# Peptides against a protein of PDB entry 8HF1, part 19

Target 1, 320 residues: chain A of PDB entry 8HF1
Amino acid sequence: NVMLYATKPTEVMVSFPHQEQVLTVTRLISAEIEKFYVSLDLMNIGVQPIRRSKSLQCLRDPSKKSFVKQLFNDFLYQMKEYGIYAASIAIISLIVEFDIKRRQAETLSVKLMHRTALTLCEKIRHLLVQKLQDMTYDDDDDNVNTEEVIMNFSTPKVQRFLMSLKVSFADKDPKDICCLVFVERRYTCKCIYGLLLNYIQSTPELRNVLTPQFMVGRNNISPDFESVLERKWQKSAIQQFRDGNANLMICSSVLEEGIDVQACNHVFILDPVKTFNMYVQSKGRARTTEAKFVLFTADKEREKTIQQIYQYRKAHNDIA

## One batch from the design tools (peptide; aimed at target 1 E11 R302 Y310)

Design b2_p13_1_s4 (made by RFdiffusion4, then SolubleMPNN; from b2_p13_1, 6 letters changed)
Fold by OpenDDE base, seed 1:
Structure b2_p13_1_s4 (fold): chain B 320 residues (1-320), chain A 13 residues (1-13)
Amino acid sequence: as target 1 above (320 residues)
Amino acid sequence: DLDKPLEEIELEV
């Protein structure tokens, strides 16, 4: 019961400029996805046989079109919230998913739909990678995974997050670090994990200091939706973090499920704190005497964020 | 302390 420990972490708010840098590439990608949605709506997929897969989700979208749109909407969200570098990693997850769905397609029409989605993802990937390469002036260094490229193609929020990690953990003993990073969306965990792997590898001060892992929540709808692979990954990632083989864990709202993760000295909230429960649960992981609880806010939302945190503090004290 | 202000940090990029 996380409520019983009056954890008094130092609460830190990092501000970032609200710059909607609308790159031409992001506009092009968004327009290509919208064109694809029009094409997708015109696709005759037919009535899919209701395979009694015990999964309620297969019952909710007989066309499987909404799921395709959801994945692209989730991608667009990541591109907007985290930047085009994060989007270049996120699109790979869509490619993998659509290739699996294409192979598992029960009908030629469904196979064609997933193939068309996959073709769009490859086009998007190419556009993103090409844009990342535009900063590599050296024709010979195809390495888009430099600290500079990551920083330049990340949103101000992600830049301040990465800088906060660098400032907090540069040249520290890995054993002294127990860090949680909270994100709102399940798919963001893997995206930010990939970004952090590349950032840490490109940042000498962090390369041997931070070992990231990620944890994705259970799909709230049914434990049957967790692939055996996802469950195995979660168990392994949690165990590595418990054993100190990983010292940074990226997680979504997974902590609501009573997954006991160790007392951490750093908790970063990368996305806005939307609920009192998220505040209490995430803050309740910052249990060491010197623990930091770090929030990120756009300058325009600063006052609102401060007021919300004070309300949550008050509400937390009224329950304690 | 309920009244402890948030520590505010601005990081220049």
Scores: peptide ipSAE 0.382, ipTM 0.883, DockQ to the pose 0.763
OpenDDE base, seeds 2, 3, 4, 5: peptide ipSAE 0.375, 0.373, 0.287, 0.380; ipTM 0.880, 0.881, 0.827, 0.884

Design b2_p13_2 (made by RFdiffusion4)
Pose (drawn by RFdiffusion4):
Structure b2_p13_2 (pose): chain A 320 residues (1-320), chain P 13 residues (1-13)
Amino acid sequence: as target 1 above (320 residues)
Amino acid sequence: EPEVEFENLDELL
C-alpha cells in the first residue's frame, strides 16, 4: 500500500574524474582579489559596532567588511568549483548585489566602498569574458561554440553533470519530464541556473524541452540579471513548478523539506551527499514510479562516499 | 554523440 503512493527510486551514480590543476588566470584573479582585500582591510569606514566571535574569544571585522569578503569568497568558490564560465555568470550576481547595496547604503564612506567593489567586480567580469573570448579561434558558430567552451571551460564535474543532463533528456516531451537538481551553496544556484540557460540556448536537442528555474531560501538573492530596480514578471518559481510552467528546478536544500511538489521524474544531487536525513528526503522527493536518482562525487571520494551510503542504507535497515 | 555510464548502487554494494 505504501508503494502505491510511495516509491523506491532507482539510485545510480555518475562518477567523474577529479583533477587538481588550475589555470593561470585563476592565479591572476586570486592575486587581484588579494590586493583588493589588503586595500579594503584598512578602509577605515566610519566607526562601526564591534563584532566579536560567537564566544567573544577573538575579534571580527565589521559586519559590512565581513559581508563584502563573504561575497567575494563565494565568487571565488564558484570559480574554483564550477569553472570559468560559472564565475562569468556569478560575477553578474555580484554586480547586482553591490548595486542593490549601493541603493540601500546610508553613508558616503560605505557607499564609496560598495562602488569600488562594483568597479573591481566589473573588471573581473571583463577578465572572465576575455579568457572566454580567447578561444573563438576554434570556430565562429557561437551556439556550438558556447556548447564547446562550456564543455572545455568547466571542471570535469560540471562537464559530467551537464553531459548526464543532455543524455537523460535528449528529445523527450517537456511535459513528460519533471526533475530537480540540488546544490549546496546559495549563489551557486543562480550561477549554475544561468549556465543551464546558456546551454539550453546552445544546443538544438535540448532547446525546447528543459525549462530551468531556481529558488533559494531566505536572504533572497535577486531574481534577475538586469539591475532595473523593478521587474514586470510576478509569478513565483515554486508556483510555476507546481503549475508545470517550469520543469527543471535548481534549489539548495530548500525544497528538500516540507515544500509540496508533484512527483518528480529525476533528482540530481550536484553537490556530494552529506546528511542522512537530507539523503532520505531528497530520495523521497523522487516520489514517482520509475524515478531516477543521480549522484555526483569525485573519483578519489568514491570509496568513502560508497561506504557512507552503505552506512546510510544499513542505518535505514537498522531503524526499520 | 555523448555517453554516460550510470552505475547501479545495489550492484556495487

Design b2_p13_2_s1 (made by RFdiffusion4, then SolubleMPNN; from b2_p13_2, 5 letters changed)
Fold by OpenDDE base, seed 1:
Parts: structure tokens; sequence; C-alpha cells
Structure b2_p13_2_s1 (fold): chain B 320 residues (1-320), chain A 13 residues (1-13)
């Protein structure tokens, strides 16, 4: 009975100050979205014929208003949790989605709804970019992608994460790095990916060291709504990570159930560990002898995080 | 300089 002592990763916690940076711009953006919701609720978009497309989602939102609100709520979450810089990337994803929905609109009323949402996103983008430019001498959009701007307009959590990457991987051989970054939300994967691309490009010590990819978990709800492009991209991203062409993979928690990800030497949990399964599955990816499992916690949530990890460790030991 | 403080969970538990 060779009990393969699965080499337990070193579990590390990184605390960050709970700074609600309530910037005037974030309050303004939130107020503009709230005003838009009032306007959106008053919009008569008509009863769309329930096309009998078998997807349960078309049955849940006949008005498509809930989807619009969901995207803006997801954006507000990203702006709060990751900061203004991350929000400037996140808003581009909303612009793309609303432009697609505007073009796909079968009715003038639905087209107008998505156009109004798009106009709000463009206004939000301008407010965010203008705020990022307050630290730049030149009005060039490329000048907002500096290490300094990224750091100053990121939340303390993201600042600590970026610093952890820099300290862990500066001037290392790319082949010695196999890093996973877990986030709670699917939309966060793309946002943090865009942030990391810009950060790595602006950081000489990481530029030739880290090659990031992201992967969104399969939405179990409808494989038919995953664009053929998204599925191809996911397969390509996984393959690049397997081939060592990418050495950092950003994953949503939904990836826990089925992707054979290689043994990693670093696993970062950027968002709070909410479930025992998330803890065990994410930790179970840190399998090298020197593997690190890094948790991020707000100082206010530190004790609660420690207690939660203790309970998960106990539960894991009772099953093993 | 933003220092990253690493706390070992095995020392905290």
Amino acid sequence: as target 1 above (320 residues)
Amino acid sequence: SLSVEYEDLDELL
C-alpha cells in the first residue's frame, strides 16, 4: 500500500486592506446605470414571440431586459472588486455584446434598447479612460496601459495579486512556471486576462516570462449558444497551456468538474473560496513538490477565511 | 513599495 502522499502544497494567505475606494467616477457610473434601469423598466419592447428554441434561457427572459441588467450588474461587480482599470477592460466586453445584440435585434424597440445600453457603455468607457488619463501626460490611449496606471487604478486585492506574480516569476524561465488563477465569475476571466496582458507588456521582468491564457467553464445550460469561435478558442487555450506555449491560465470555478489540467506549481485563488469542492479541486491542482496555493483575503475577512480553511481541511481529512 | 506579505496557513491553523 504505497500511500502516495500527495505532496501537500504550501498554503499561503495574502491579506489586503479593505479599501472601498469610492471614487467620484465610480459613484457617477453607478448613478448613470441606476438611471438607465429606471428608463429600461419604462421601455415597452413588446412581447417577443417565444421562438421555441429549446434553450431554457429564452423562456426565462422574454423581454431581454434581465440580460441587459445582468451585464451591467456584472460590470458594477468588476469595477468594485477589481478597480477602475479592470472596469475599463470589462466595459469593452459589454460594448461588444450590446453591439452584437443590437445587430441581431428583430424589432426596432429591441434594437433601440440595445442601442441605448451601448450608448451608456460608450459614456462609461469615456469616463473610465478619462480617469486613467489623469495620471498620464499624453492623451494617447496606449499611455494608460503602464504598470503605474494599472497598479494605481486596481483594488488592493488586484495590486497584491500583480505584486505576487512579479515577486514569484520575475526573470524566471517560462518552462519552470505552471500557474493557475481561479476566479469566481466567468466574465472576470476575460477582464483579468486583459489586465494581465497589459501588465505583463508594461513589466519588463515578466514580458518574456509569463504567457497568459484564460478559460471559461462550459455553461452547462446551452452548448448551442457557445459560439463555435468560443469553443475553438477554449480548445486552443487549453492546448497552448498543455504544450507549454502558455504558462498562466485564468479559470472560473466552473472548470473544477472536468478539465484535466496539468500539475501546477502555483495556484492563485483571487476570489473568496465559497465551497469545499472549490477548495479541494483548486488545491488539488497544486501537485509539484514546491507547489504554492495562494489565497487572497481582505483584512476584515482574515479570521473568517482562516476558520473556513480550517473547516475545509478538517472535512478533507475526515474523508481521506 | 507595496510589499506582499505571505502568511503560511500551517502556522495560522
Scores: peptide ipSAE 0.478, ipTM 0.908, DockQ to the pose 0.750
OpenDDE base, seeds 2, 3, 4, 5: peptide ipSAE 0.457, 0.462, 0.463, 0.467; ipTM 0.900, 0.903, 0.903, 0.903

Design b2_p13_2_s2 (made by RFdiffusion4, then SolubleMPNN; from b2_p13_2, 6 letters changed)
Fold by OpenDDE base, seed 5:
Structure b2_p13_2_s2 (fold): chain B 320 residues (1-320), chain A 13 residues (1-13)
Amino acid sequence: as target 1 above (320 residues)
Amino acid sequence: SLSVEYLDLDELL
């Protein structure tokens, strides 16, 4: 048995400064969401029928107040972790989702709840776009998608990620690139995808070099709420990446679920590695001879991250 | 200029 020594990828850590740039606009948005939660708790949406399966059920009904709060909490997380520019893309996804739910509402009370959430999202979008425009001379929405605006309104983590992409892939042949980007949350995949589209379009050295796609995880909380459209879109995105029509794939923790993706030469872990399985599965996709496995860590968490990776390497070598 | 500090984990571990 020739143990094919799978060439271990080069493991690289990129540090970023822990700068809590507390912008006034982010505080205002957080305060508006908190005020909305108080108003939401006072809304009478009626008694929803308690369906049978106890624990996971509170999250399953899309008409529940808890689901509305979850979407805004996920938005607040994205604004904090990825910045104002990423938040301006993320809020559009909330607008679309609340508009769909407003149209699908069976009761006037549920319709009003989603309408109030939608009105708040439109206000948040306006506040974000206005802040992006503060750096542009022209009032045209297209001028907010420049490399400079994207970089200035992104967190240090996202800035280092974008610079790492530019350095790694500037003026390369698209055929020589097979890149995975791992993120923790489902909604982050679409947000980072939209950010990358605008960044690649604004960056001449990456234009026609990188073709991104995204893949959202199976909704482990509610496989019944995975729209048939989302499942079709996921299959299409995977196929485009297999066929070489896309050379960068943004994934949530889905690859732990046994999605067969080709061997990649670059794997970026944008969010913290929380599990041994995530480490092994993501690293196991960097299979080419010159493959790079890139981790992003805050400077304050650097030593803790190094120790965690050391423990994972040791555990992996003891099993292999 | 945003410098990217790359640390090789194989040199650190």
Scores: peptide ipSAE 0.380, ipTM 0.884, DockQ to the pose 0.699
OpenDDE base, seeds 1, 2, 3, 4: peptide ipSAE 0.368, 0.364, 0.358, 0.362; ipTM 0.882, 0.879, 0.875, 0.880

Design b2_p13_2_s3 (made by RFdiffusion4, then SolubleMPNN; from b2_p13_2, 5 letters changed)
Fold by OpenDDE base, seed 1:
Structure b2_p13_2_s3 (fold): chain B 320 residues (1-320), chain A 13 residues (1-13)
Amino acid sequence: as target 1 above (320 residues)
Amino acid sequence: MLQVEYEDLDELL
């Protein structure tokens, strides 16, 4: 019965303009992925024999094509929602995943599929990096990781988020900071983590103030799919956050019931709050006396967001 | 300079 003294956090909303990044590079990348999907659909991968390995995933995608499309669709989502700088980090995760799957391929056809996907990812990476370099006079990869490049190639949502971090945490003692950042998707956690590492390193006011970590939500469906490495990483990241060795944690919206995360003084909801449970659970982490709960909304969705929060507050009060 | 506008939800609700 720990509900008695939850100080109500200050709930604030940050609006951002709904700008679609109408970059030629994003259109080119989308068109290359669409062409790849047509090619992928024509690939004869064969029916993989249902190896009775207990992993339910091998049962759901006998062709492994749907998984390839899922990764590229998640990449396209990240590019749209977070910008081309975030996409340059996200594509590296696809490269790693497709290289692993290429090496683990049981058939030549599956190996070729993952090789073709990997080749596309390298092309996309090159297009993204080249576009980031358009702002830099020097072709060095380190020059694309500046505060200016990160800000200019991030979506308005991410720009407002980064500025909110700078304003909230500039010149603060790192011990006084306990920050959660909620994102919708599992893959976004790692992408935003990489973005934040580069942003913090390039922002003198934050360099010695913020130490980020990320937590990948457990897939409720099968603990068997979490690699031993992912489980070790999650445990280590949570422990670092508990010990104060990390003061900013990026989490997917699927915080399972039972992740004992400490009471935080800042909770940022980077993506739309889609469920009552997400609202209550995320808000319920902002428990310090001066805790802030920060929502990000597009201007066009502002009224809908306000109304949705009203309904969630009402529903919460009816249960309390 | 990109300004962050904060709106208090308790004032909006």
Scores: peptide ipSAE 0.479, ipTM 0.915, DockQ to the pose 0.727
OpenDDE base, seeds 2, 3, 4, 5: peptide ipSAE 0.463, 0.463, 0.471, 0.473; ipTM 0.909, 0.911, 0.913, 0.915

Design b2_p13_2_s4 (made by RFdiffusion4, then SolubleMPNN; from b2_p13_2, 6 letters changed)
Fold by OpenDDE base, seed 4:
Structure b2_p13_2_s4 (fold): chain B 320 residues (1-320), chain A 13 residues (1-13)
Amino acid sequence: as target 1 above (320 residues)
Amino acid sequence: SLTVEYEDLDKLL
């Protein structure tokens, strides 16, 4: 019973202002995606031969259109929840995915569908990068990856998260750091990883202190389509974190699959805690002496968050 | 300078 000797982590909450940055660029991007959905619904891609892969359980909607919409919906979520800077990184992952799907297309109609999606992603990337450049008064420095640009084009949640990292870890020994960052969605792990790489590289106090990695859960939707490269990369990322070659791990609900991660001194919950299991499992990783468990909440949702944590604590004490 | 305020949940609950 490893739970009995776990020192209770210090549970802290960081509030952030609910700022719907309704920028003209985000409205334009959303409108372009909605126009694309109308066009996508009108595309005749024909009946795709369902490759009878033996696993009956791949509830992946065999509709290649549904998968395209899912990727753009995940992008829109990342743009809303993390901001324009995070969206500029997220769109690159869509470009890579749609280019792979375009090359793997068995029919001309499916190839054209993925090509049209790719062209939209390139337009979105241009709009995002242009908006990031518009704040750099110096026409000559095309470097949109500064601490200032990252902070200004991030949501208040991400701003508070980055500041919490800076305050917690500035000028510390990398060996004394074992940090987990929990996010809700698989695609967010890679997006926040890219943002953190750029932020750490732009922040002198963190450059030699934090070495981030990310871990995404096994693709329960299609283990057969999980590239051998992705599986090798995930195993390598976990091993680097175990060996102390990485000291910050971004993960989704991966802990449910029994991935044994070491005891950490910091656990950040970047997205809302939606389940009791997520609360107990993530908190149960903050097991060192003086471990911190950090929650982020919008000011508008502060009372609801406090009440939710109270209910989870009560439920945990009733089971213990 | 943006300040990060940490609220202790043991004091709020």
Scores: peptide ipSAE 0.477, ipTM 0.907, DockQ to the pose 0.788
OpenDDE base, seeds 1, 2, 3, 5: peptide ipSAE 0.467, 0.465, 0.461, 0.465; ipTM 0.905, 0.902, 0.903, 0.902

Design b2_p13_3 (made by RFdiffusion4)
Pose (drawn by RFdiffusion4):
Structure b2_p13_3 (pose): chain A 320 residues (1-320), chain P 13 residues (1-13)
Amino acid sequence: as target 1 above (320 residues)
Amino acid sequence: SEVEPLEEEEFEF
């Protein structure tokens, strides 16, 4: 009876070769951000509330410097984890966030700090577009070139995930498919969403089948990439997925709990599984029959992750 | 119950 309304989806793996080498432009951008941090640390903005540790044992920077560093660090993480083009999208989200803070800002000193941060972010955007541009010697067709650069300017993890996404839904009806994708970090959702938008508008077979939509939790990141203060589109993403308008969901541990959704055909956990409860809930989200469940882990982490999953499965058996 | 091994999928470029 439970299997009537409940389903045990087939759980499969997609391993990918993990490499440690990085590109030189990554070193250059790291140096540029380090120079910016060193300069900003001494910004000496108008006196701010003292921010100490959770236990007050060690001091902390003012909340605004902490926010700027946090955003830059998130951008660097996105670059380290998902390739150059992931950073190319993520730098646009940083630009939008710094422009919003400039608007919200309430002092000349803080405003100046945010404006200069915007300037550096734009310089970084030009740097990313520059390396992305210095590969058009391969060919001139920007669509297939977009597909090729995405395959080449991405980590094996990103290449492998997008490969599995292409193969799984090559020419199926958009109506027939209902899938979710889970990622860990906040701005990674918007970054990877924008990457999927580009890829959907980069391939002929997937062009009219997949509809990517992303949503995150609180501290709602901006939904657009335009910097126009107001937008005309009003319909929400969750309501879209419930209404079938969107079929590809990019969320981060937000939809895993509580949020009712129609039974989904596929679930992709882009970032490695961490928590038993979240594993159980995410698997349960693939509530339809013949549901497919997909995981991505590094080759080096295979034994550890498989052992962890066996621990989980045995724990489910033990509890039952 | 017995715990079954995990299945893996491979893709070609």

Design b2_p13_3_s1 (made by RFdiffusion4, then SolubleMPNN; from b2_p13_3, 6 letters changed)
Fold by OpenDDE base, seed 5:
Structure b2_p13_3_s1 (fold): chain B 320 residues (1-320), chain A 13 residues (1-13)
Amino acid sequence: as target 1 above (320 residues)
Amino acid sequence: AEIEPLKEIELEL
C-alpha cells in the first residue's frame, strides 16, 4: 500500500481589523425593519388550516410571517458581515422573492403582507444606492460598481478577500486557476457572486482571468422548497466548473457528502470555520501539490482561530 | 508530526 501522502495544502491565515462600520444608513435600515416587524405582528392573515399531509409542510408557519422575518434577518446579517455594497445586491434577491410570493398569494391578506415587505425592500434599496452614489459625481447607476466604491463600502473582511484574489490571480492564465470560496449561509453565495462579478469587471487584472459561479447546497429542511429551476441551475453551475467554463465556485458550507468537485489549487474560507467536519471537507478540496487553504480572521479572534485550527489539525492527523 | 505554524499575512490597504 503506497500511502500516497496527499500533499497537505499550505494553510494561510489573513487577518483583518475589527471595525464596526457605524453608518447612519445602517441604523436607519435596522429601525425601519424593526418598525415593520411590529406592523407585521399586527397583520391578520388568517389561520391557514393545517392540511394533515404528513409531509414537511407541517413545519411551515401557517402565518408565513416567520419566513418574511427570516429573509430580513438574513439581509441584516449580510449588511453587517459584508457591508453596504453587498447589502445593495442582497436586497435585490429579497425584492425578487417577495414579488414572486406576492404574485403566488392565494389570499388578499397574504398578498398585502408581501406587498408591504416589497415596499420596504424598495425603500431600503433606494437608501443603499443613494449612499453608494455619495462617492460618485455622476448619477448613473453604472458608476456605483467601480473598484473604489466596492472597496470603500465593503467590510474589512471583504476588502482583504478581494485583495487576496487580486494578489493571487492578477494576470494569471485562467486554466491554471481552480478556486473554491466557502461561505456559511445560502443567500451569501448569490450576494458574494454579484459582488465578484462587479469587482472582476472593474478590475482589469482580473478581467478574463476569473469566471465566477455559485452553488447553493441542497436545502436539507425541505426538498419541496427547492424550485425545479434552482436544482437545474445548481447542476449547470457544477458542470460549468467541471468543464473549466468557470474557475471560481462560491459554495455554502453545506457541501454535504456527494458534491464531487474537482481537485482545487485554492480554497478560501470567507466565514469562520465552526466545525471539524467543515474544516476537513473544505481542506480536502485543496488537493493539488501547491494548493492553498486561506482563512480570514478578525485580529480580536486571531489567537482563538489559531488554537482551533491546531486542534482540528491534531484531530485530523489522529484519524488519517 | 510537528504541527507546522499557520502562515500569517497582513494585507495593507
Scores: peptide ipSAE 0.339, ipTM 0.826, DockQ to the pose 0.795
OpenDDE base, seeds 1, 2, 3, 4: peptide ipSAE 0.335, 0.322, 0.339, 0.330; ipTM 0.827, 0.819, 0.825, 0.824

Design b2_p13_3_s2 (made by RFdiffusion4, then SolubleMPNN; from b2_p13_3, 5 letters changed)
Fold by OpenDDE base, seed 1:
Order: sequence, then structure tokens, then C-alpha cells
Structure b2_p13_3_s2 (fold): chain B 320 residues (1-320), chain A 13 residues (1-13)
Amino acid sequence: as target 1 above (320 residues)
Amino acid sequence: SEIEPLKEIELEL
């Protein structure tokens, strides 16, 4: 019963401007993905033999086309929510996945489908990297991983998140930091992790202060879907965070599974709090006397967010 | 118990 001794964290809301900066590159990428979906729908993949892999997911999409579309939709979501810098990292995860699927393809048609998807991902990666390089006026510094490039090509939400980290942790002792960052989507954990690694490395005030890790939830459908590598990574990441070898943990809704992460002094909610359970569980990790629970909201959603937080506070007090 | 107001911060770039 984690209820009794939670010092109420200081709840903070950080506002950010709702700027839908629709870059030409994002429109081009979206259009290329839509063209690919039309092509994908026309691909005759045939009826895949129902390999009795115990995994219910292999039963749900006999064409494997929906999974391909899901990965690209997840990418488009990340590009929209976090910006083109985050998208440049996110696309690498798709490249890796489609290369694995291409190698594991049981049929020539499936192999071709994943190859076509991979070719599109490489094109998208090139378009993103080229756009990141357009800011580097110095022809000689191919380094798209500067603080400036990260900030300029991140959404206002991500900018305010990074600024909040810098303001909160600049030149602090790493031992005094126990930070959680909650994101909605599993795939966002790895994307934001890669972004944070580059940001921390490019930010002198954070370079020796923050050591990030990430944790991805179990796929709710079956523990059999967790690769041995993912399980090993999760265990290692959790252990590093417990041992203080990492002081910032990026996680999705993983805390619902009863993974006991230590009491933290900072909890950032990067994505909107959609449920009372998410509110209580994430806030319940901010258990130190000086703990901060930081939310991010677009200006247009400010009032709605405030009302929702007050409703959650009331409901939490009624059960406590 | 009065619900303490949510602390708001605006971070300018």
C-alpha cells in the first residue's frame, strides 16, 4: 500500500505555445508514406501460412501489412508530437525493425514488402538529416547533434521539457537527482532517450549530471512478445536506476505492472495525463519532501488540463 | 481541504 507516506509533491504545469509548424519536409514525408500505403494495399502478399507461433498477434494480421502501417503511423505521431529531430532518431528504429523483418521473411512477397518499407525509411532518414544539416552553416561540421539543432527542430513541448531539465539540473550533483520521465507510447521511450543522450552530450551543464535510461512496458498482449534482449535491457536499465548509475528514467505506462522504481524527486509527464490511474501512479513516484511533479500543456488545453488535474486531486483525496 | 492551486511556469526561449 504505497498510499500512506507520500509527501504531496509540488505539482507544476509548464505551458507551451501550440505551434503546428508544418515544415515542408514533414509534408513531403507524410505524402511519401501515404503513397507507400497505396502501393502496400496493392501488394499481393498471399495468405501467409498460420505458423502456430503462440503469439496472438501473428494470428491477427495474416498479411503483416497492418503492422507495417502501424510502425509508420507511430513514426508520424512522433514526428508530429516531438519534432523532426526526434523523428530522425525514430526512423532508425523502423529501419532496424524492417531489416529484421526482411531477413526473417518466409516468402519473397513479404521480403519485398519489408524491403520496400526499408527503402522508404532510408529516404525519410535522408530527408530528415538533410533538413537538420540545413542549420549547420559550417559545411565542415556534419554534427546535427548540437543543442541548437535539437532545440530548433523539436516541438515547443520538447523544447520546454529540455529547458525544464536544464533549469532543474544544471551543475547539480548527479546523486541528488532521481528523475522519471513519463511518455504515453512505448516507442517514444527510445526516441526521447536518443534525443536526451545527444542533448545532454551537447549541453555542458548536463553532460556529467544526467545519465538517462529508458524502460519499455511489456506488450500487454503476451509476455512471450518481449524479446530476450528487451527483457535484458529492462532489467539492466532498472538496476542501473536503482543503483544510481542512471538518474533519469524514461518510461511509458510500465509502472502499471508493479515495477517498483525508487522514490523520485522529479517526475516529468511529457505527454498528456489521460487517466486517473496514470496520474496517481506517476505522482506516487514523486515521494521525496521536495519532489516535483511537472506536467506540460499546450496553451489551448491549459484550462482543460487544470480542471482535469483538480478532478484527479479530488478523486485521489476521496480514496485516501 | 482547499485544493492548492496548480503552480504554473512559463519558460521563455
Scores: peptide ipSAE 0.333, ipTM 0.833, DockQ to the pose 0.792
OpenDDE base, seeds 2, 3, 4, 5: peptide ipSAE 0.327, 0.331, 0.329, 0.332; ipTM 0.827, 0.832, 0.831, 0.832

Design b2_p13_3_s3 (made by RFdiffusion4, then SolubleMPNN; from b2_p13_3, 7 letters changed)
Fold by OpenDDE base, seed 3:
Structure b2_p13_3_s3 (fold): chain B 320 residues (1-320), chain A 13 residues (1-13)
Amino acid sequence: as target 1 above (320 residues)
Amino acid sequence: AKIEPLKEIELEL
């Protein structure tokens, strides 16, 4: 009995310079969001109608204000971690969400709150697009989606990720590619998906090679509030990836929750590996003979990252 | 078992 030693994936660590992109535009956007939070705290949105819970206590629903703050906090995180180009895509998702919430508003005060948030998002979008145009000779909005603009307005982490994709997949057969990209936050999946669509379209060596999809994790707070559209999208995206119609999948914790995805030849971890479970589940998807498991680390965190991965490897070998 | 070292790659821009 030749024990088929399960071929362990090749683990690769890509280093990137720790650069805080402190641009004037990012400071201005952060200050406008902080001013908006002060204004939002002063807004009287009234007593919200009780969702049919049996308790007669009129819960002043801070949830509507807290949700607005959560979306802007997630946007600020994406702008810091992925750069201005990724932020220009992320803000569109906020615009769409606040326009839906504005139309669905049961009260004039809640409608006004979402309208004020939407007006701020349009101002932020304009500031971001104007900054992307500073490198283009032509005032045409379509010219901001070049490989050069994407690279120059991305963080060093995102730059090294995009270069790793280009080096790994340039001019390959799309059928030979099964790639996973793990991110920490659900909203990052859609942001990085939009960035990759534009990058692949602007990069001739990847345009006919990579077909991306994304999967968003279930909301831990209430699986019942996942829109029928989000569930349909997830099911369609998984099916396209199983059928080989998509060969790159961007995902958060979705694959940890037991979604059956095929064995992949490439796994990229774009965000830091924070848990042993994340390490085992993500690495466990790289199951082909020549599979690669690629991590990204800032130079300042290199030694700490190496030590953490060796601890996870030891713990995994003690359980196996 | 010897823990194999991580392969490190620096990608230059």
Scores: peptide ipSAE 0.332, ipTM 0.832, DockQ to the pose 0.804
OpenDDE base, seeds 1, 2, 4, 5: peptide ipSAE 0.324, 0.316, 0.318, 0.325; ipTM 0.827, 0.819, 0.826, 0.828

Design b2_p13_3_s4 (made by RFdiffusion4, then SolubleMPNN; from b2_p13_3, 7 letters changed)
Fold by OpenDDE base, seed 5:
Structure b2_p13_3_s4 (fold): chain B 320 residues (1-320), chain A 13 residues (1-13)
Amino acid sequence: as target 1 above (320 residues)
Amino acid sequence: GPIEPLKEIELEP
């Protein structure tokens, strides 16, 4: 019962400027995805063989088109919310997913649909990587993973998050760190994980200090789509975090499912707190005496966010 | 542009 522990972590709000990074590349990518949606809607994939999976919960989109659109919409969200650098990592997840779906395609039409989506993802990846390389005089892919490139091609939110990590953890003993990072979306876990790996590797003060892992909540909608590899990864990641072999865990809001993670001294909420339950569950993980609960807000939304947090505090105190 | 310094606000208890 996470609700019973009146943990009083220090609550910190980090503000970031609302800069619409209007990059030509992001507009181009968005336009290419929209053109693809038009083409996707025109694709006749025929009647898909409904394998009677006995689990009613596998709402396999019988069209398989909505899933494709969902992945690209999630990508567009990540590009907008986290920036071009994060998008360059996020697109790899789409490439992997569409390649799996292409190989698993039961019909030629579905195979072609996923191939077309994959081709678009490769184009997007190229556009993103090329834009990251524009700051590097050297065409080597390794040069795009510098602290400078990561920071310059990240949104103000992500910049402040990375700065907050650096300030919080620079030159600390890894054993003194137990950090959770909450993100809203499942796919963001992998994206922010990849970003953090590169950032930590490029930041000497965090190198050998932070060892990140990520945890994706069980997709209650389709546990069958979780690859055996993803399930093994999740179990391994949780175990590494429990054993202290990892000290930073990126997780989606699926703490609702009773992931018994140790008391943490840092909890970062990278995405907006949308629900009282998310607030209570995430804050309830910051259980050490000096625990920090860090929220990120746009400057324009700061007052509204503060008011919302005070409402959640009040509601929590009225129940406790 | 230059990244503005980190602005942290401790939320009152």
Scores: peptide ipSAE 0.371, ipTM 0.875, DockQ to the pose 0.109
OpenDDE base, seeds 1, 2, 3, 4: peptide ipSAE 0.342, 0.365, 0.336, 0.367; ipTM 0.864, 0.870, 0.846, 0.873

